# Peptides against a protein of PDB entry 4PN1: the designs that were tried, part 34

Target 1, 261 residues: chain A of PDB entry 4PN1
Amino acid sequence: KIEMNFLNKPIVPDTTKVISNFLTHYLITEPVEHVEIEAKLGTLIDLETQNRFEFPVMNETILNPEFNLRTRFESDMTASEHKYLNEFLNQAFRDSQKPGRLPFAYKHTKQVDLFYETEDNSRDKIRVSKNQSDNQVLACVKKRRVADLFLYCPNDAFDIRISISDELPVSMPSGNQQPSLTRLKDRVGYVHQEIKIDLTKTTQNDPVYDTTERHELEVEFGNIADLRDRAQKAKDGMEAPLFRRVQLFMDNVRILRREHS

## One batch from the design tools (peptide; aimed at target 1 E66)

Design b1_p18_5_s4 (made by RFdiffusion4, then SolubleMPNN; from b1_p18_5, 14 letters changed)
Fold by OpenDDE base, seed 4:
Structure b1_p18_5_s4 (fold): chain B 261 residues (1-261), chain A 18 residues (1-18)
Amino acid sequence: as target 1 above (261 residues)
Amino acid sequence: SASSEASLKQMESWLASL
């Protein structure tokens, strides 16, 4: 007979505890009303070298935000990497349809994001998302970045940014207002156990610069209400449900960040 | 910006709660 450890009880990885605490803060302690919680794959770049930063660690590490590490995070990847991840997720989708598995849901969306300035010229723009095919409004929000948590992943192709955002639903801009920026998004979404994985190709036309294309992969908690409930239970002394959900989320992220062309 | 300052304050609040 094998036991888990000398206590024969589950133990949570420290990464799970730190992330769970981070989430609990913005879900319960200082709650963000319209919270979005996502992890983006990308690269922590050293501002001095413009290369991927080399932290003196050997594995996945949550960076302490207290320290100015002189880094920036670029939530981008090559077209080849993005294509590889798409193929990988397509295969995962297919495999999940087999008997005895929990199936992925799949959605392909082509949308236009229109950004509008606010009357007060606030930094936060109004984003109107429309379906490219029928021009149907999908969302109209004012998004504010609340907090970021960075994971340096030296053994993987990508580093991770976990972001807390407030996506405030707002009224549509006036009909006479012109967008300050327009982005085309080709998004492929995969959902498994209420964890959402999005591959997005973003095209932006800049009047000064040539058309820029970005390739992003994001992993999002698809059920915020459940997550908030779990976080509340954690505050009440029952941490296990939250830890399990965060562990699931992070395991999915870990799978994805290891996949590269 | 005010938004950035608010975000920093929230981050500090979280850090202080640890």
Scores: peptide ipSAE 0.062, ipTM 0.555, DockQ to the pose 0.054
OpenDDE base, seeds 1, 2, 3, 5: peptide ipSAE 0.056, 0.046, 0.054, 0.048; ipTM 0.575, 0.587, 0.573, 0.581

Design b1_p18_6 (made by RFdiffusion4)
Pose (drawn by RFdiffusion4):
Structure b1_p18_6 (pose): chain A 256 residues (1-205, 211-261), chain P 18 residues (1-18)
Amino acid sequence: KIEMNFLNKPIVPDTTKVISNFLTHYLITEPVEHVEIEAKLGTLIDLETQNRFEFPVMNETILNPEFNLRTRFESDMTASEHKYLNEFLNQAFRDSQKPGRLPFAYKHTKQVDLFYETEDNSRDKIRVSKNQSDNQVLACVKKRRVADLFLYCPNDAFDIRISISDELPVSMPSGNQQPSLTRLKDRVGYVHQEIKIDLTKTTQNTTERHELEVEFGNIADLRDRAQKAKDGMEAPLFRRVQLFMDNVRILRREHS
Amino acid sequence: SLAEILANGATNKNVVTD
């Protein structure tokens, strides 16, 4: 017989608790009506060295946003790093179809991104996405970045950026307006337990940009868990962000 | 603490990028 600790009851990892606080704030306390919560793999770049951020730590750590660490985030990876994660996810996809497993879901999208500027003093962009096939509109949203949280991961090839955005559905722009940006997007989507794993390859109309992003696919349920956490019963919220961060961690450690 | 800061919201002091 073995116990997990002297209390014999599970304890919350420090990181899971902190991220739960970050998510509960923008879900409940200062709510965002049309919230998108996603984490992207990438690299923390030191502004002076223009290289990877160096920090005297040995494990995955959350950086305090109230401190100026003179850093920016590169949400980009090589084509090989992108292909390597693609193969790994495909293998993980087929293994989930076997008996006893909760299966993956799959969705491949070939679409066009159109970005527009706003008439306001804000730096928001109006994004219009269309199919590359028939050109029917998939979405028309005004996107605002609300908050970011950075996880420096010295033991791995990638760092993590947890972004909280606000995607408000808006009407279509006028025809007599030039888009600020137009690009192709090849998004390969995997879904497991309503956690979305997106593998995107954008082509600038040339320059390519390879990305991997992990986002909560069921916000309404997550908002409900954030409410219960604010009222005391915080176990379901913790179990949720633990699953999210563990998926993000598995993909982060996958590298040649 | 960091947990208290994030429970009350936080202001990013670093460079914001897309």

Design b1_p18_6_s1 (made by RFdiffusion4, then SolubleMPNN; from b1_p18_6 with E4D I5T A10F)
Fold by OpenDDE base, seed 3:
Structure b1_p18_6_s1 (fold): chain B 261 residues (1-261), chain A 18 residues (1-18)
Amino acid sequence: as target 1 above (261 residues)
Amino acid sequence: SLADTLANGFTNKNVVTD
């Protein structure tokens, strides 16, 4: 007979446990009310060398947030890499429509984001998102970054930033208020088992700099209520449901970060 | 602290239990 290990039970990798604890903190222990949890593909840059960060590890590694490694994270990729990932996800979408599979959902959105200063001149701006075609309001929020967890991935095309954000719904700015910044977003969204995968092209006009185009890929937990429930169960002593959900999320991230043009 | 939570937030160490 063959067993998976000497306990004949599934084992949980440290990465899964650490990320699960990170999420549990901001879901249950110090709960963020309107929480958004996403992973972005990008590059950890060493501020001293201005090159990709190098660390003496040979696999996926969560960086300790208490240590200042003098890095920055660039959540961007080349147009060709972005195009490749789009084609890859399109194929994955098609394959998932076959009998016996769980299908992807697909949505293409073109929107404009308008940023407004708050009345109290707080650091956080109000973001109004509108559909480009008919100016229908899609959202009006104040977004605040709460925490980050960085994964250094030396063997893959991209490093990962997992971010906790607070997206507070707010009232629309007054009609006479002018936006301080505008961004155009072309977003292709894929959803599989309530995990959202978004490819976004962002165009921004700056009076000082030339028009810039950013290419981003993000993976987001699409069911926060379920995730919060799983985190609560973990606090109550049943950890397996949370581990399974985090494992699913990270497996999707791992697939994507290995792909490159 | 966050580091303590990351390291010690769960009771189970390595085995998945239902």
Scores: peptide ipSAE 0.355, ipTM 0.705, DockQ to the pose 0.066
OpenDDE base, seeds 1, 2, 4, 5: peptide ipSAE 0.260, 0.342, 0.261, 0.319; ipTM 0.681, 0.698, 0.682, 0.706; seed 2 fails the geometry check

Design b1_p18_6_s2 (made by RFdiffusion4, then SolubleMPNN; from b1_p18_6 with E4D I5V A10F)
Fold by OpenDDE base, seed 5:
Structure b1_p18_6_s2 (fold): chain B 261 residues (1-261), chain A 18 residues (1-18)
Amino acid sequence: as target 1 above (261 residues)
Amino acid sequence: SLADVLANGFTNKNVVTD
């Protein structure tokens, strides 16, 4: 008989523990009321070289947020990379429909996001999301970025940004207000075990500049209430449920960031 | 700091147990 280790029990990777602490802080300790937690695939760009950041490490590494490494995060990929990931996820979806597996759910959404300036001239804009097909309002929120955690992944195609955001529901802007920005989003969403994986093609029209297109992949915790419950249990001394959930989330992220065209 | 929170949030357990 083979055992996992000399304790014959699963162990928590340090990365899982750190991320779990990160989540617990903004779920429990300094709770964000309407929290969104997502990981985006992208590239850490060295501001000096304008190339991908190079750090003297050889594996996945959480960057210390206290250190300014003079980087920016580009949450974008090429159309070919995006297409490859779409095909990869489609195959994963199909495979998950087989007997003995937990199935993916699939949803394709086309929406328009309208951004409005706030009356108080705050930096946070109001975002109105509408379904393109019937123009129904999907959401009206003021989104605030609360915190970011960056993972440098030298062996993989992409680096990772984990973000904590507060999506405050707000009233619709007055009818006399015009949007300052409009974005079209073509989103293909996959859900597996309440973890959401979204491939999004964003088109932005600018009256001065040419139309720009962005390709993004994001992984989101689909059940915040459950995650908050797990985080609370962790604070109360039962850490395993949270660690398992974070491990699952990160394994999905790791699978995706290793794929490339 | 956030780094302190990340480092010290939980006990020094490495084993996932129920």
Scores: peptide ipSAE 0.275, ipTM 0.832, DockQ to the pose 0.066
OpenDDE base, seeds 1, 2, 3, 4: peptide ipSAE 0.239, 0.272, 0.268, 0.274; ipTM 0.671, 0.854, 0.852, 0.678; seed 4 fails the geometry check

Design b1_p18_6_s3 (made by RFdiffusion4, then SolubleMPNN; from b1_p18_6 with I5T A10F V15E D18E)
Fold by OpenDDE base, seed 2:
Structure b1_p18_6_s3 (fold): chain B 261 residues (1-261), chain A 18 residues (1-18)
Amino acid sequence: as target 1 above (261 residues)
Amino acid sequence: SLAETLANGFTNKNEVTE
């Protein structure tokens, strides 16, 4: 017989605990009403060197948000990397369809995001998302970034940003308003155990940025209600369900960030 | 603070899951 440890009880890795606390804070303690929780693959860039940030650690490390490390996060990858991940996920999808596995769901979506200025000239723009094929409105929201948690991953191709956002539903802009910005999104989405994995090609005509196309991979919690319930239970002293969900989420992220062409 | 929440948000004294 094999036991997990000398107590024969599961323990919580620090990473899981920290992330769980992060989520609990914005789900329960200072709750975000229309919360979106996602992890993006990208690169922590040292603002001083303009190269990938170097930290004296040898494994996945959550950066303390109270420290100004003078970094920026670039949520982008090469077309080749993006293609590789797409192929990888396609294979994972196929494998998951086999008997005895929990299957992926798959969806390919092309949408256009139209950004509008608010009447009060607030910083946050209204985003209207439409399906490219039939021009149906998918969403009309005012999105606010609430918080970020950065993971430096020295052994992997990508670093990770976990973000909390508030997506406030708002009324459609008036018909006479013109969008200030248009963004095209070609998204391939995979869902496994209510965790969403999206590969997105974004085309944007931005006068400020030279790059017209971005390649992103994001992992999102697909069931916020369940997550909030788990977080509430954790706040009330029953932590295990939240820890398990966070562990699952992070394992998927870890798999993806390790893959490279 | 956020850092305090991140570090000590959970009360499990022994870091053991239930």
Scores: peptide ipSAE 0.341, ipTM 0.682, DockQ to the pose 0.067
OpenDDE base, seeds 1, 3, 4, 5: peptide ipSAE 0.263, 0.234, 0.259, 0.292; ipTM 0.655, 0.688, 0.669, 0.687; seeds 1, 4 fail the geometry check

Design b1_p18_6_s4 (made by RFdiffusion4, then SolubleMPNN; from b1_p18_6 with E4D N8K A10F)
Fold by OpenDDE base, seed 2:
Structure b1_p18_6_s4 (fold): chain B 261 residues (1-261), chain A 18 residues (1-18)
Amino acid sequence: as target 1 above (261 residues)
Amino acid sequence: SLADILAKGFTNKNVVTD
C-alpha cells in the first residue's frame, strides 16, 4: 500500500492556499455583492524593457501585490495562438463526450457591448451588452475591478491574472444617450464542471485609430453561489471543499497556459 | 494589505481536513 505522505493526508499547495485566501476575502470577509471571478491568459510586460517580465523564479509564482514591479498585464494573444487553443478545446470537447467522461457544454455567442458615460461622470462606465443577431439586451451593468492577483509563469506560454470584479446591474441609459465606445465580441464558450472557458475575439472601432482586434482566453468560476458557500465553510473551519474547487480551477488554467502550437 | 490577507488568511492548516 502506498500513502501520499507520512501523515497520509493531502497537503495544501501554497498556490491553492493563497488563492483561496484571496477568494475568501472578497466572497466572505469584505464581500463583493455581484462578484465575477476570472483568470485571463496574457503576458506580464516589464515597463522598463517592454518585453515579458523576467523574475528570478523557476515556476508558477504568485506575485506579491505590495511590490511595485513596474509591470502591466497584456490580456491578449496572437490570432494563431487563439486558433490553436480553439482547436485544442474543440478536441477536448469531443473527447469529453465519450462514455465515462463528464461532458463539456459548448456555446457560441456574438454580442455587442455599448459603453455609456454615467450621469455623475463617474469613472466606471455603464456597459450594455446585446446579442448581435436580434439586439436583445443581455445585460446592463456597471463593472468595477476590485482586485487582481498576478501569476508569473516562466515555463509556460502565458502568465495569468486572476481578477475580482463587481458587476452591478443598473438601469438602461436614456434613449437619447449615445455610446462612447462600441465593442464587438465573438465568444466561444466551453463549460466543464461549472468552470467556464471563453475564447473571445474583440473588435473595437476607434474613430481616430484603426480597428483593433484582441484575442483573449478567460477562465471563470461558473457557480459563484457554490463558491461562496465553499468559502464560508472554509472560514468556518472546513476548508477542503474550497481547496478542491480552487485546485480544479487552477488545473484548468494550467492546462491552457501550457498549450502552444 | 492584500499581501497580508494572502499570506495569513482564514486558516493556518497545512493539510486538507474535512
Scores: peptide ipSAE 0.324, ipTM 0.886, DockQ to the pose 0.068
OpenDDE base, seeds 1, 3, 4, 5: peptide ipSAE 0.309, 0.282, 0.177, 0.241; ipTM 0.884, 0.853, 0.783, 0.806

Design b1_p18_7 (made by RFdiffusion4)
Pose (drawn by RFdiffusion4):
Structure b1_p18_7 (pose): chain A 256 residues (1-205, 211-261), chain P 18 residues (1-18)
Amino acid sequence: KIEMNFLNKPIVPDTTKVISNFLTHYLITEPVEHVEIEAKLGTLIDLETQNRFEFPVMNETILNPEFNLRTRFESDMTASEHKYLNEFLNQAFRDSQKPGRLPFAYKHTKQVDLFYETEDNSRDKIRVSKNQSDNQVLACVKKRRVADLFLYCPNDAFDIRISISDELPVSMPSGNQQPSLTRLKDRVGYVHQEIKIDLTKTTQNTTERHELEVEFGNIADLRDRAQKAKDGMEAPLFRRVQLFMDNVRILRREHS
Amino acid sequence: LTEEQEHLAETLHEKAFS
């Protein structure tokens, strides 16, 4: 017989608790009506060296946003790094279809992104996405970035950025208006337990941009867990962000 | 660094449960 600790009850990892606080704030305390919560793989770049951020730590750590660390985030990876993750996810996809497993879901989208500027003093963009096939509109949203949280991961090829955004559905722009940006997007979507794993390849109309993103697919259920956590029963919220961060961690450690 | 991690955890806790 073996116990996990001298209490024999599970304890919350420090990171899971902190991220739960970050998510509960923008879900409950200062709620965002149309919230998107996603984490992207990439690289923390030191503004002076223009290289990867160096920090005297040995494990995955959350950077305090109330400190100026002179850093920016590159949400980009090489084509090989993108293909490597694609193969790994495909293998993980088929293994989930086997007996006893909760399966993956799959969705491949070939669409066009159109970005517009706003009439306000804000730096928000109006995004219009259309199919590359029939050109029917998939979405028309005004997107506002609310908050970011950065995880420096010295043991891995990638760092993590957790973004909280606000995607408000809006009406279509006028025809007599030039889009600020137009690009193709090749999004390969995997879904497991309502956690979305998106592998995107955008083509600038040339320059290519390869990204991997992990986002909560069921916000309404997550908001409910955040409410229960604020009221004391915080176990379901913790179990949720633990699953999210563990998925993000598995993909982060996958590299040649 | 430990003090900064404690300060972050306290600040985010106070915000989440304000």

Design b1_p18_7_s2 (made by RFdiffusion4, then SolubleMPNN; from b1_p18_7, 6 letters changed)
Fold by OpenDDE base, seed 1:
Structure b1_p18_7_s2 (fold): chain B 261 residues (1-261), chain A 18 residues (1-18)
Amino acid sequence: as target 1 above (261 residues)
Amino acid sequence: LKEEQELLAKKLHEKAYK
């Protein structure tokens, strides 16, 4: 007979616990009402060297937010990396349609984001999202980033930023107000077990950088209500459901950040 | 790829000084 370990019980990785606690804080302890929780693939940049951050660790490591490591996170990748991930996810999608598997859902969207200044807080702009094809309004929100958790991943192509955001629905700006910024988003979305994986190509005109194109991959919890329920159970002493959900999320992230052309 | 990451780093460096 084979047992898992000398206790014959599952062991939860410390990474899972740390992330679970982080999420629980903003789901339950200091709850964000319209919470969005996503992980973006990107690169931790050392502000001094302008190169990828280097830390004396040999594997995936959550950086302590209490320490200023003088880094920034760039949620971008090369076009070739983005293309590779798209092909990879397309194959994963196809494979998931086979008998005995849980299928991916797929959606391709093209939208325009219009940003408007606000009187209450200039830092939090109103974002109006419209469908590019028919100009139908998809959303009007003020998005505020509440917290970040960074994972340094020395063995993988990408580092990870997990972000907690508040997406507050707001009324449309007045018809006479002009947008201060516009972005075109071409997004390919994959959903598996209520976890969203989005490949997004963003085009933006900037007076300093001219027309810039950004390639992003994000992984998002697709069922916040379920996640909040799991977090509440964890606060009440039953941590396993939350740990399992976070583990699933992180395993998907880990798969993606290991893939590159 | 490591070379692509280096290219990205270079791009970010250039942006920082624009």
Scores: peptide ipSAE 0.000, ipTM 0.271, DockQ to the pose 0.021
OpenDDE base, seeds 2, 3, 4, 5: peptide ipSAE 0.000, 0.000, 0.000, 0.000; ipTM 0.313, 0.298, 0.213, 0.327; seed 3 fails the geometry check

Design b1_p18_7_s3 (made by RFdiffusion4, then SolubleMPNN; from b1_p18_7, 9 letters changed)
Fold by OpenDDE base, seed 3:
Structure b1_p18_7_s3 (fold): chain B 261 residues (1-261), chain A 18 residues (1-18)
Amino acid sequence: as target 1 above (261 residues)
Amino acid sequence: LEEEQKELAEKLEKLAYK
């Protein structure tokens, strides 16, 4: 007979605990009201070298936010990498439709984002999102980045940024206000077990480069109410439900960051 | 604004994966 370990019980990875504690802080301890929690694939850049950050570790490592590591995060990838991931997710979608599997949901969205300055000249802009085909307003929000957690992944093509944001619904800007920025988004979205995976091509005008294109992959918790419930249970001494949900989220992220053409 | 959106849309469509 084979056992898992000398206790013959599952063990929770330290990464899962650290991330769970991070999420619990912004879900329960200092709760963000309209919280969005997402992971983006990208690259940690060393500000001194302008190359990918190098740290003396050999595997996935959560960087301590208390230390200034002199890095920036670039949430972008090449068009070829993005295409490969799209094909990979399409295949995963098809395979999930087979008997005995939990199916993906799929959605393709093309939208226009209009950014407006606030009356108080705050750093946070109002974003009006419209459907590109019929110009219907999808959302009007003011988004604030609350916190980031970075994972350095030396063995994979991408590093990870987990972000906590506050996405506050707000009234439409006055009819006399002009947008400061217009951005087009072509997004293919996949949902599996209430975890959202989005591939997004973003196009915008740039005063220096005329037009800039960005290719992003993001993974988001699709059920915040459930996640908040799990975090509350964790605070009350029952951590297992939260750990399981975070583990699922991170396993999806790990699958995606390992895929490359 | 509509013209800018149209121009960006056309560029985005050209970059779409076939």
Scores: peptide ipSAE 0.016, ipTM 0.476, DockQ to the pose 0.012
OpenDDE base, seeds 1, 2, 4, 5: peptide ipSAE 0.000, 0.000, 0.000, 0.007; ipTM 0.213, 0.243, 0.237, 0.271

Design b1_p18_7_s4 (made by RFdiffusion4, then SolubleMPNN; from b1_p18_7, 8 letters changed)
Fold by OpenDDE base, seed 4:
Structure b1_p18_7_s4 (fold): chain B 261 residues (1-261), chain A 18 residues (1-18)
Amino acid sequence: as target 1 above (261 residues)
Amino acid sequence: LEEEQKLLAEKLEKKAYA
């Protein structure tokens, strides 16, 4: 008989523990009410060189947020990379429909996001999301990014930003208010085991800088209530359920960031 | 839901990029 190790017990990777503790803080300790937790693929850029950040590590590394590393995160990829990931996820979707597998769900959405300034001139804008086809209002929220955790991934095509956000539902802006910014979003969404994977093409019309297009991939926890429950259990001394969920999330992220043309 | 997913899977066989 083969055993896993000299204790014959599973070992939790340190990365899983660190991320789990990070999430527990914003789920339980200082709870965000309307929390969104997502990972975006992108590039850590060194502000001095304007190139990808280089750190003396050889594998996936969580950067300590207490240190200013003089970096910015670009949550963008090329159209070719985005297309490749779309094809990859389409294949994963097809394979998951086979007997014996847990199936993906799929959704394609086209929406317009209208951003409005708040009366108090706060940094947070009101976002009104509408369906492009019929202009039906999908959401009206004020989104605030609460915290970020960055993973430097020297062996992969992308680095990772995990973000904690608060999406507060708010009333519609007054009819006389004009949007300060308009974004068109073409989003292909995949859901597997309540983990959401979205490929989004964003077109922004800027009167000064012309039309800009971005290509983003995000991975999101689709069941916050369950995650919060797991985090509470972890706080109470039972960490295994939270660790398993975080590991699942991170494994999906790891798969995606390793895929390239 | 399963039927819809199957139909979508079949459509995706023809489309590489959604």
Scores: peptide ipSAE 0.014, ipTM 0.450, DockQ to the pose 0.012
OpenDDE base, seeds 1, 2, 3, 5: peptide ipSAE 0.000, 0.000, 0.014, 0.005; ipTM 0.241, 0.253, 0.481, 0.264; seed 3 fails the geometry check

Design b1_p18_8 (made by RFdiffusion4)
Pose (drawn by RFdiffusion4):
Formats: C-alpha cells, sequence, structure tokens
Structure b1_p18_8 (pose): chain A 256 residues (1-205, 211-261), chain P 18 residues (1-18)
C-alpha cells in the first residue's frame, strides 16, 4: 500500500492554482462576455539580444506580468517543427480511436482571413473569415486582447503564452472599405475532451506562418467551474486547467 | 483590480522562491 503524501489527499500544483486565479478573474470577477482562452506555443524573445529569453531557472515558470522583463513573444515555428507536431498529433489521433479510449475529433478548415481597422481610438481589428471553396462567410468578429500570461520553459524548444481575448460578433464592413490585411489560413483542428488543439498555417498574400494553439472549447462549462471555485468548491476548476496545461505540456515537449 | 494584482504577484513570487 502506498500513499501520495502524508495526508493521503491530492494537492494542487502551484502553477495550476495560479492559472486558475488568472482565469477566474476574467471569467467571474471582471467577466468578459465573449471570452476566448487559448495558449500558443512559441518563443520568448529578449528585446536586446533578439534571441531566446535567458532566465536563471530550471523548470516551467510563470512570469510576473507586473515586471518589465523587456520581452516579446514569437508565435511562430519552422515548417519542420510544424510537420513534426502534425505527425505526432495524427498518431495520437488514431490511438484515441482504439478501444477503451476517449476519441479525438477532427476538423480541417481552409479559409481566408480579412482584417479591418476600427473607427475608434482602440487598436482592435475586425476579422472576417470566409471559405476558400465557396466564399461563404464563416465569422465576422471584433477582437480585443484583454490579458496575457507567459510561461518560460527552459527545458523545451517552446515557451507558452496564455491569452485572454474578447471576440464580439459584429456586422459586416462596407464594400467600399480596404481591408488592412488579407491572408489564407490552413487550420487543422483536433478536439479531445472539449480541449481544442489547432495547427494553423497562414499564407500572406510571400511569407508563411506556422502556429500551434490550444484553447478551452467549452467556455460556458469553464465559467461554471470558475464560479464554483470562487464559492469554495474549486476542485472541478483545478481538474480542468490541469488537463489543459498537461495537454499544452505534452505538445511543448514534442521536438526532434 | 489593484488587490488582485498584488495577490497575484505575491503568489507568483512565493512559487518562485520555493
Amino acid sequence: KIEMNFLNKPIVPDTTKVISNFLTHYLITEPVEHVEIEAKLGTLIDLETQNRFEFPVMNETILNPEFNLRTRFESDMTASEHKYLNEFLNQAFRDSQKPGRLPFAYKHTKQVDLFYETEDNSRDKIRVSKNQSDNQVLACVKKRRVADLFLYCPNDAFDIRISISDELPVSMPSGNQQPSLTRLKDRVGYVHQEIKIDLTKTTQNTTERHELEVEFGNIADLRDRAQKAKDGMEAPLFRRVQLFMDNVRILRREHS
Amino acid sequence: SDTFKETFSKEIEEMMES
């Protein structure tokens, strides 16, 4: 017989607790009506060296946003790194279809992104996405970035950025208006337990941009867990962000 | 908002010290 600790009850990892606080704040305390919560793989770039961020730590660590660390985030990866993750996810996809497993879901989207500027003093963009096939509109949203949280991961090829955005559905722009940006997007979507794993390849109308993003697919249920956490029963919220971060961690460690 | 920022920073600092 073996116990996990001298209490024999599970304990919350420090990171899971902190991220739960970050998510509960923008879900409950200062709520965002149309919230998107996603984490992207990429690289933390030191502004002076223009290389990867160096920090005297040995493990995955959350950076305090109230400190100026002179850093930016590159949400980009090579074509090989993108293909490597594609193969790994495909293999993980088929293995989930086997007996005793909760299966993956799959959705491949070939669409066009149209970005517009706003009439306000804000730096928000109005995004219009259309099918490359029939050109029917998939979405028309005004997107505002609310908050970011950076995880420096010295043991891995990637760092993590957790973004909280606000995607408000809006009406279509006028025809007599030039889009600020137009590009193709090849999004390969995997879904497991309502956690979305998106593998995106955008083509600038040339320059290519390869990204991997992991987002909560069921916000309404997550908001409910955040409410229970604020009221004392915080176990379901913890179990949720633990699953999210563990998925993000698995994909982060996958590299040649 | 200021309370959250102070509590949140304190929790990150305690985690880094551990």

Design b1_p18_8_s1 (made by RFdiffusion4, then SolubleMPNN; from b1_p18_8, 8 letters changed)
Fold by OpenDDE base, seed 3:
Formats: C-alpha cells, sequence, structure tokens
Structure b1_p18_8_s1 (fold): chain B 261 residues (1-261), chain A 18 residues (1-18)
C-alpha cells in the first residue's frame, strides 16, 4: 500500500496559494466590477542588458512587485513559435473529442479594434471592437489594467504575466471623432472547462510607426462569476474550491509555456 | 505603479494574517 504523504492528503503548492490570494484581493477585498483575469506568455527583459532577465532561481518563481527589478515584459513570440502552439492546440482539441474526455470548444474570429481618445483626455482609450465580416459592433469598452503578477520561468520557453483588468462598458464615441489607432485581430480561441486559450495575430497600423505584427497567447478565466463565488468561499474559510480552480488554470499555463519547436 | 504597490502591500498583510 502506498500513500501520497504521511497525512495521505493532497498538498496545496505555495504558487497556488499566492495566486489565489492575489485573485481574492481583486475579486472580493477591493473588488473590480468588470474584471478580466488573464495570463500572457512572453519574456521578462532586463532593462540593462535588453536580454531575458536572469534571476538567481532555478524554477517557476512569482516576483514580488514591491521590489524594483528593472525589468519589462514583452507579450510577444515569433511567428514560428505561434504556429507551433497553434498546431499543438489543434491536436489537443482533436484528442479531447474522443470518448472519455471533456471536449474543447473552438472559435475563429476576425475583428477590428478602433481606439479613441476620451473627451476628458484620460490615459485610458475607448476601444470599439467590430467583426471584420459584417462590421457589427461586438463591444465598446474602456479598459484599465489594475494589477500585474509576474512569473519568471527559467526552465521554460516563456515567462508569464497575470493581469487584473477592468473592462468598463461605455457609450460609443461621437460620429465626428476619428480613431487614434486601429488594430486587426485574427484570433483562434479554445475553451476547456471554462478556461479560455487564445492565439492572436495582431496587425497594427500606426501612422508614426510602420505596420507592426504581434503574436500573442493568452489564458483567461472564462467564468468570473464562478471564480468570484469560489473566492468568497475562500474568504469565509473554505479555500479548496478556489485552489482547485487556480491549479487548473496554472496547469494549463504550464503546459503551454513548455511547448516550443 | 505606486497604486499597485500599495494594493499589493495590503494583500501581503492579509496573507500574513492567515
Amino acid sequence: as target 1 above (261 residues)
Amino acid sequence: SEEFKKNFSKLIEEMLKK
């Protein structure tokens, strides 16, 4: 007979606890009303060397935001890396359709994002998203990034940024206002157990800068109401449901950041 | 941001109470 430990009970990793507490803060303690919670794959860049940062750690590490680490985060990857991840997720999708598995849902979307300056000259821009095929308005929001949590992953292809954002629905800009920026987004979305995985190719037409292309992968909590309920239960002393959901989210992120061609 | 640092300090304080 084998037991998992001397208590014969599961143990919650410190990473899960730290992230769970981070989420609970912005879900319950100081709640963000229209919260979006996502993890992006990218690279922590050392501002001095302009190369990937080298921390004196040997595994996945949550960085303390109270310290000035002299880094920036680049939420981008090469076209080849992006293509490989797309093929990987396509295979995962196919495998999940087999008997005995929980299936992925799949959606391919092409949209145009139009950014407008606000009348009050606030730092946050209004984003109008439209479907490329029929020009239907999908959303009109003012997005504010509230907080970031960075994970340095020295053994994997990518580092991780977990972001808390507030997406406030707002009225459409006046008809006389021209967009300051336009973006084309080609997005392939996968959903498994209400965790969203998006591969996005973004083309930005900047009047000052040449057309730039970006390749991004993001993982998002697809059911915020459920997550908020779990966070409330955690505040009330029942932490297990929240820990399980955060563990699921992070395991998906860990799978993706390890894959490369 | 300074606001984030302040909020994170509150988070750490809450974690230490558990």
Scores: peptide ipSAE 0.025, ipTM 0.371, DockQ to the pose 0.182
OpenDDE base, seeds 1, 2, 4, 5: peptide ipSAE 0.005, 0.016, 0.000, 0.014; ipTM 0.241, 0.390, 0.235, 0.332

